Peptides against a protein of PDB entry 6TME. Designs and how they scored, part 71

Target 1, 324 residues: chain A of PDB entry 6TME
Amino acid sequence: NRLKRAYIALQAWKKAFYSDPFNTAANWVGPDVCSYKGVFCAPALDDPSVLVVAGIDLNHADIAGYLPPELGLLTDVALFHVNSNRFCGVIPKSLSKLTLMYEFDVSNNRFVGPFPTVALSWPSLKFLDIRYNDFEGKLPPEIFDKDLDAIFLNNNRFESTIPETIGKSTASVVTFAHNKFSGCIPKTIGQMKNLNEIVFIGNNLSGCLPNEIGSLNNVTVFDASSNGFVGSLPSTLSGLANVEQMDFSYNKFTGFVTDNICKLPKLSNFTFSYNFFNGEAQSCVPGSSQEKQFDDTSNCLQNRPNQKSAKECLPVVSRPVDCS
Target 2, 324 residues: chain A of PDB entry 6TME as posed
Amino acid sequence: NRLKRAYIALQAWKKAFYSDPFNTAANWVGPDVCSYKGVFCAPALDDPSVLVVAGIDLNHADIFGYLPPELGLLTDVALFHVNSNRFCGVIPKSLSKLTLMYEFDVSNNRFVGPFPTVALSWPSLKFLDIRYNDFEGKLPPEIFDKDLDAIFLNNNRFESTIPETIGKSTASVVTFAHNKFSGCIPKTIGQMKNLNEIVFIGNNLSGCLPNEIGSLNNVTVFDASSNGFVGSLPSTLSGLANVEQMDFSYNKFTGFVTDNICKLPKLSNFTFSYNFFNGEAQSCVPGSSQEKQFDDTSNCLQNRPNQKSAKECLPVVSRPVDCS

## One batch from the design tools (peptide; made by RFdiffusion4, then SolubleMPNN)

Design b1_p12_8_s1 (from b1_p12_8, 6 letters changed)
Fold by OpenDDE base, seed 5:
Structure b1_p12_8_s1 (fold): chain B 324 residues (1-324), chain A 12 residues (1-12)
Amino acid sequence: as target 1 above (324 residues)
Amino acid sequence: SRVDELLEKLKS
C-alpha cells in the first residue's frame, strides 16, 4: 500500500542521513510513518479513505545526507520542504513520480549538479526554491513555461544567458542573484505581467537594459546591481508606476539620471551608486526628498561628494555606449 | 483543498 511505500522511502532516507544533530529522525521507527517528525499525512485525493504522506517538512533540521532514489516512492507528496539542511548530491530523477508536487523547497543545502530537471516534470508545481545550493550549468528555458508563483534561483552556480522564455513566466517573484549568468536581459522581460520582484544582483550580466523593463507595471522591486550593464537607463523606466526599490549600483551605466525616474510615484529607495553617471536631476539628489532615499555615490557627477575622479570618469563618460 | 490544508499545517 501507499504507506508501506512511504515507509520504505523514509527508512531509506533515514539511512541516507550522515548526521541528524537534532535527532529529527529519531522517531522514524515502525510502520506508522504519519507519526514521523516532519512527515505529514492527509487523505489521498483519489480516495479519501486512504491516508497518504502528503508533505515533508524538515526545514532547519541541519541534517547531513543525500536524497536516495527511494524517495520516488513518496508518490503522494505535494509539499517537500527541506531547506536549511546539509543535504548533498543530486535531486534524484525518481522524484518524477511525485506528480502532485506543489511546493518544492530544497534551498540552503549542498545540492550539486545541473538544474534539477525533474522539477519540470511536475505538472502542478507552483513554488520552486533551489537557492543557496551549488547547482550549475544552464537554466533550462522550460522553467519559465511552468505556472510558478515564485522562482528562487539565487546563490547557485548557474551560468549562460537568461532564457528568453522568461517573458512567459507568471511568477511574481524571480531571483537570479549571485549566479554566473551572462549576456543581456531578454527583451521579453516586459511580458512578465505578474512580476512583482526581480533580482539580478551579482551576476555577469551585460549590455544595455532593455526598454521593455518599463512595461513591468506591477514590479515593486527591481535590483540589477553588481553586474556589467552599460549605457543609459532606459527612459521607459518612467513606466514603473509601482516600483519601490530600485538598484542599479555597481554597474557601468552612463548618462543622465532623469526626473522621470527619480519622481516615480512609489519609489522609496533608488540606488545608482558606483556607476559612471555624469548628471542627475535635482530630484535624484540624496536628501532632496523626505519620502525617497537616493544614493549617487561614486559616479561622475559634478558638485557632488564621493564621486569618481576625472581620471576615472573621462575615459568612460567620453565614450558612452549607444544602446540604440 | 487538501493542498491548502497541508500548506496551512506545514507553514504553521
Scores: peptide ipSAE 0.026, ipTM 0.724, DockQ to the pose 0.044
Fold by OpenDDE base, seed 3:
Structure b1_p12_8_s1 (fold): chain B 324 residues (1-324), chain A 12 residues (1-12)
Amino acid sequence: as target 1 above (324 residues)
Amino acid sequence: SRVDELLEKLKS
């Protein structure tokens, strides 16, 4: 009996709660699991006459606890949303039995350990949100082989390089922000066919930006701020026909910011502050447009306010990195 | 799909 298995799982989970400040699980009593707060039932896919637990939504419940292995008994769950809680520990391997998993959101919790590789076992997964946790280690390259609509990895402890398999991703939104990623952005990034938003903020990424970024014609948000990127901005960035928000601030970029970038047709906000740019086109000057906002603060620009001193600029500007 | 219907309920 599927509902009986669900009952066992949910009761085990209730026992794994250390704190339930809103008494979310107060009604988790008795065999009628479909009446449980945050539990949603639907007809089974293989038998419409059978009712099964298809979804969990405990978002914003501030529950402290862990995910027990008995959750693997919830084999019909397609939606698992438990964000904004205080769940700790690791994601149970037993969740591999949830073969219908479609959306998995465990964001804003206290999860630890390596990337939850169990997520890679779900053939139908479309949405993965593990941001605002304490996941650590390397990102499995296989994550980008999944047909995901969105990949949220930000605000964790992931390290090492971004896998070259990123080009295989069909995701529209990918966030790497506020981790410990290092190395270069893979050249394969230009192969991301459906990319709309990508965020690299606050990592240890370095090297030159790959020219292939310019192939991301559908990208609306590109944020590479707060890293260690060097060299000039690729001229191919003129290909970002739909970019609206672009941020390269807090890096070590040098060279000239060109008209071709600042005149991008959909560009609304372009921040390139806190770098070592030694020139900019007139179209890049803050206040030059009513439709576009620019920030050129703390560069090595002449005749602009709030720039770095010659002492700070000279050592970097005199030794530009050649990205060719 | 049934999943989509459930998704809408979860979002409400």
Scores: peptide ipSAE 0.024, ipTM 0.708, DockQ to the pose 0.044
Fold by OpenDDE base, seed 2:
Structure b1_p12_8_s1 (fold): chain B 324 residues (1-324), chain A 12 residues (1-12)
Amino acid sequence: as target 1 above (324 residues)
Amino acid sequence: SRVDELLEKLKS
């Protein structure tokens, strides 16, 4: 009996709770699992006459505990939302049995260990949110082979380079922010067909920005702030016809910020502060437009306020990195 | 689909 298996799983999970401050699992008593708070039943896809546990929603329950292996008995679950709790440990490998998994949200918890590779085993997965945890190690290249709508990886402990397979992603939103990623942004980034928002904030990325970024016609948000990028901004950025928010602040960029970038048709905010730019077009000057906001603070610009000293600028500006 | 219906219910 499928509901009997669900009962075993849910009772094992309740036993794995260390703290339930809102008494969310108080009614998790007896065989009628469909009445459990946060448990949602639906007719099975393979047999409409059979009722199964199809979804879990324990968002914002502040539950402390872990995910026991018995959760693998919830084989009919398509939606698993347990964000904003205090679950710890690792994601059980037994969840590979949940072959109908469609949305998996374990964000804002205390999970540790490597990337949960069990997520790669789910053939129908469309939404993956593992942000605000303590996942570590390398990002598996295979993550971008998945037909995901969104990939949220921010605020973890991921290391190493961003996989070149990123170009295969069909995701509209991808976040890498606040990890320990290093190396260059792959040139394959320009092949992302459906990308609307990409965020690289607060990593250890370096090198020149690839010219292929200019091929991202659908991107509305591009944030590469707080990294170690060098060289000039690619001239191909003039191709970002739909970009609204662009942030290159807190890097080591040099060169001239051109009219072609600052006059992008949908650009509303462009932040390029805290770099080593030595010139900007008049269209890039803060206050030059009522429709666009610019920040050129702490660069090497002449006749602009709040710039770096000559002592700070000269060593960098005199030795520009050639990205050609 | 039934999954879509459940998704809408969970998001509401």
Scores: peptide ipSAE 0.025, ipTM 0.719, DockQ to the pose 0.042
Fold by OpenDDE base, seed 4:
Structure b1_p12_8_s1 (fold): chain B 324 residues (1-324), chain A 12 residues (1-12)
Amino acid sequence: as target 1 above (324 residues)
Amino acid sequence: SRVDELLEKLKS
């Protein structure tokens, strides 16, 4: 039966533990898997009279080990939460059998290898958190074809460009931060109609910001800091009617920071420090508003404190990148 | 849905 298969899977997993500091699996003994710590049973979706393992929650257990292929026997699992452990290796392809997967959180572990493409096989997946691991390689374009509410990819080793399919995403939150992504932000980004928060912090992204960013009407957080972006800020950023937190710091931006950006109606924090901006509107000056916080530190602004030297500014400011 | 109910239970 289903619980017998679950027993086999869970016992195989227990055997795959190298360390269990909190003795989380101490009670993982016997056939009554529904009593196991971190194992949650529920009536099966196809037969309410049958009890199945529907969820795993081993968050914050500090368990060292790996995910054995026998986990594929947990075919009724819809929630898989194992964050803040020390699991290593790869995500087993056998998890493709978990067709009810709804929320998958393996964040803050030691997983390695390419993007776990098994996640793409789950038709009902709504939440994907693989942040704070050692996943590497390119991001599959198909990830954004999924009807996900949230996509957490930050703090990994992903490389290559951000797929143009990003515009197809229905996610409200997407994080790319602290990877090795390169190239430009795709112009299709403006098609992310449900986007509330997007974070690009600490990558190798470059080029000009696409004008289409201004189409992100629902975005409240936009952070593109610590990259290699060049050129001027798009004038279309005036379209960010709901942006509250905006960060363009630690890039190579040039030009003038305009009123239409600094006067955005919901803007509470705008950081554009550590760039090569050579001018700003009065509305962008730190202290100019009680409702808004600005940081213009380490630019090429005149009559402002803590700016770059003329020697540092001249080579860059005199050769502005034309994004038109 | 049953999944939603389980989500609430797991997150509590």
Scores: peptide ipSAE 0.027, ipTM 0.727, DockQ to the pose 0.044

Design b1_p12_8_s2 (from b1_p12_8, 5 letters changed)
Fold by OpenDDE base, seed 5:
Structure b1_p12_8_s2 (fold): chain B 324 residues (1-324), chain A 12 residues (1-12)
Amino acid sequence: as target 1 above (324 residues)
Amino acid sequence: SRVDDLLSKLSS
């Protein structure tokens, strides 16, 4: 019976394919759904003697189509990977019936609409990848209430501010890059206890960086490039004991890049180019270290190459934003 | 676990 429901779902999905360049669904014929390409069966959790569809992997199939509501009949699916296809439309709310969802990867598709809130209904979800789509609107604060290992939101059309609930996240990797997020980074960011990598690249974020960033002891990658951040770099950044890659380029930062930041013990790459910094410690100078790579291009630094003109610098440097 | 087994299959 469970496989029969799966059959109905998968056949409905096949009918929803507009193009299947690799003929992935060519063998999607007959009741033996476990033999379908990209369909994986496993013993049911509630009855090991019953075989159920537990996973979908259609990654890189370049399939054009949409996700029909009948996919909600795949109630035993724990892994749903349809990365790098051309699926369009919205994520069906009927997927709320997939209560065992563990990993959901719909990245690199053409999905539209608001954040797929159906993902919030999955109690056991650990991996969410919706990057490289056309999702729009605000990010639900509840996303960070979930015990996710990774949250990939980059390359969408999300707007609004980053929710304050971000501090509740236990994710090791969070990407906001290439959206339309605005406002400040929440001060609660420092409460992210498991964070290793966070990227804010290419948004409309602004304001001062919160001091609480310095509490991210486990962060190895911190990229806030291509935004509208202002003020000085927080002195608390000296607390980033494990940061390896740090990028603040293409912002409107001012002030002095301190020795305490540039001498961070694990720092490998520190890019602070295309800002309005008016000074840097010797340890920040590109070429000063064999172990660290720095980029101070296009700032307001004296006696350094490739800096902004005085005409460009003076109006900004003379009016520094006080973040205190 | 079932999930681990499935992950193994999906990764292959």
Scores: peptide ipSAE 0.029, ipTM 0.729, DockQ to the pose 0.042
Fold by OpenDDE base, seed 1:
Structure b1_p12_8_s2 (fold): chain B 324 residues (1-324), chain A 12 residues (1-12)
Amino acid sequence: as target 1 above (324 residues)
Amino acid sequence: SRVDDLLSKLSS
């Protein structure tokens, strides 16, 4: 019965293909769905004697089409990977029936509409990748209440502010890059206890960086480049004991880049170019270390090459933003 | 686990 339902779902999906350049679904014929290319069967969790469709992998198939509602019949699917196709439309609400969903990867497609809230209905979801699509609107705060290992949101059309609930996230990797997020980074960010990598690159974020960033002891990658951040770098950044890659470039930061930041023990690359910093410690100077790479280009630094003109610097440097 | 087994297959 479960495989019959799967057959209905998969045949409906095949009919929803507009183009299948590699003929991936060529063998999607007949009731033996477990032999279908990209379909993976396994014993059911509730009955090991029953074989069910447990996984879909159509990664890199260049398939054009959409996801039909009948996919909701694949109730035993735990892994759904359709990365790097040309699927369009919205994620069907019927997927709420896939209560075993563990990894959901629809990245690099043509999906549109708001955040697929159906993902919030999956109690066991650990991996969510919706990057490189055209999802838009607000990010639901509830996404960070879920026990996810990774949250990939980059290269979409998301807007509005980053939810305060971000501090509740247990994810090790979170990407916001190349969206339209605005507002400040929530102070609750410091509560992300498992965070290793976070990327904010290429948004409309603004305001001062919260001091609480310094509480991210496990972070190895912190990229806040290409935003509208202002003020000085928080002194608490000295607490980033494990940061390796740090990028604050292309913002509106001011003030002095301190030794405490540039001498972070695991820091490998620190880019703070294209800001309005008016001073830096000797340890921050490019070439000062063989183990660390720095970029201080296009700031308001004295006696450094490739800096902004006094005309560009004076209006900003003379009006420092107080983040206290 | 079943999920781990599937992950292994899908990641290959």
Scores: peptide ipSAE 0.030, ipTM 0.736, DockQ to the pose 0.045
Fold by OpenDDE base, seed 2:
Structure b1_p12_8_s2 (fold): chain B 324 residues (1-324), chain A 12 residues (1-12)
Amino acid sequence: as target 1 above (324 residues)
Amino acid sequence: SRVDDLLSKLSS
């Protein structure tokens, strides 16, 4: 009975294909769905004697089409990987019936519409990858209430502010890069206890960096480049004991880059180019260390090469933003 | 374990 439902779902999906360049679904014929390419069966969790469709892997199939509502009949699926295709439309709400969903990867497709809130209905979800699509609108705060190991949101059309609930996230990797997020980074960011990598690249974020960033003891990668951040770098950044890659380039930062930041024990690459910094410690100077790489290009530093003109610097440096 | 086994296959 479960396999019959799966057959209905998979045949409906095949009919929803506009193009299958590699003939991935060529063998999707007949009731034996477990033999279908990209379909994986396993014993049911509630009855080991029953075989069910437990996973879908159609990665890199370049299939054009959409996800029909009948996919909701795949109620035993725990892994759904369909990245690097040309699926369009929206994620069906009927997928709420897939209560065993553990990993959901629809990255590198042509999905549109708001955040797929159906993902929030899956109680056991641990991995969510929706990057490289055209999802738009607000990010629901509830996403960070889920016990996710990784959250990939980059390269979409998300806008509005980053939810304050971010501090509740237990994810080790979170990407916001290349969206249209605006506003400040929430102060609650410091509460992310398992965070290793966070990327804010290429958004419309602004304001001062919160001091609470310094509480991210396990962070190895922190990239806030290509935004509109202002003010000085928080002194609390000296607390980033495990940071290896740090990028603040292409912002509007001012002030002095201190020894306490540049001498972080595991720091290997620190890029703070294309800002309005008016001073740096000797330890921050490119070439000062063989173990660390620095880039101070295009700031307002004295006696350094490739800096902004006085005309460009004066209006900004003379009006420093007080983040206190 | 079911998920783990399947994950292993899908990750390959």
Scores: peptide ipSAE 0.031, ipTM 0.737, DockQ to the pose 0.044
Fold by OpenDDE base, seed 4:
Structure b1_p12_8_s2 (fold): chain B 324 residues (1-324), chain A 12 residues (1-12)
Amino acid sequence: as target 1 above (324 residues)
Amino acid sequence: SRVDDLLSKLSS
């Protein structure tokens, strides 16, 4: 019965294909769905003697089409990987019936509409990748209530602010890059206890960086480049004991880049170019270390090459934002 | 686990 339902679902999906350049679904014929290319069967969790469709892997198939509601019949699927296709439309709400969903990767497609809230209904979800799509609107705060290992949201059309609930996330990797997020980074960010990598690149974020960033002891990559952040870098950044890659470039930061930041023990690359910093410690100067790479280009630094003109600097540097 | 086994297959 389960495989029959899977057959119905997969045949409906095949009918929803507009283009299959590699003929991936060419062998999607007949009731033996476990032989279908990209379909993986495994013993059911509730009955090991029963074979069920447990996974879908259609990565890099360049398939054009949509996800029909009949996919909700794949109730035993734990892994759904369909990245690098040309699927369009919305994620069906019927997927709420896939209660075993563990990894959901629909990245590099043409999905549209709001955040697929059906992902929030999956109790065992650990991996969510919806990057490189056209999802839009607000990010549901509840996404960070999920016990996810990774959250990939980059390269979409998400708007509004980053939810305060971000501090509840146990994810090691979170990407917000290349969206339309605005507002400040929530102060609750410091509560992300398992965070290793966080990327904010290319949004419309603004305000001062919260001091609580310095509490991210496990972070190895912190990229806040290409936003509208203002003020000085928090002194608490000296607490980033494990940061290796740090990028604050293309913002509106002012003030002095301190030794405490540039001498971070694991720091290998620190880019703070294209800001309005008016001073830097000697330890921050490019070439000052063999172990660390720095970029101070296009700031308001004296006696450094490739800096902004006085005309560009004066209006900003003379009116520093007080983040206190 | 079943999931781990499947992950191995999908990653190959």
Scores: peptide ipSAE 0.029, ipTM 0.730, DockQ to the pose 0.044

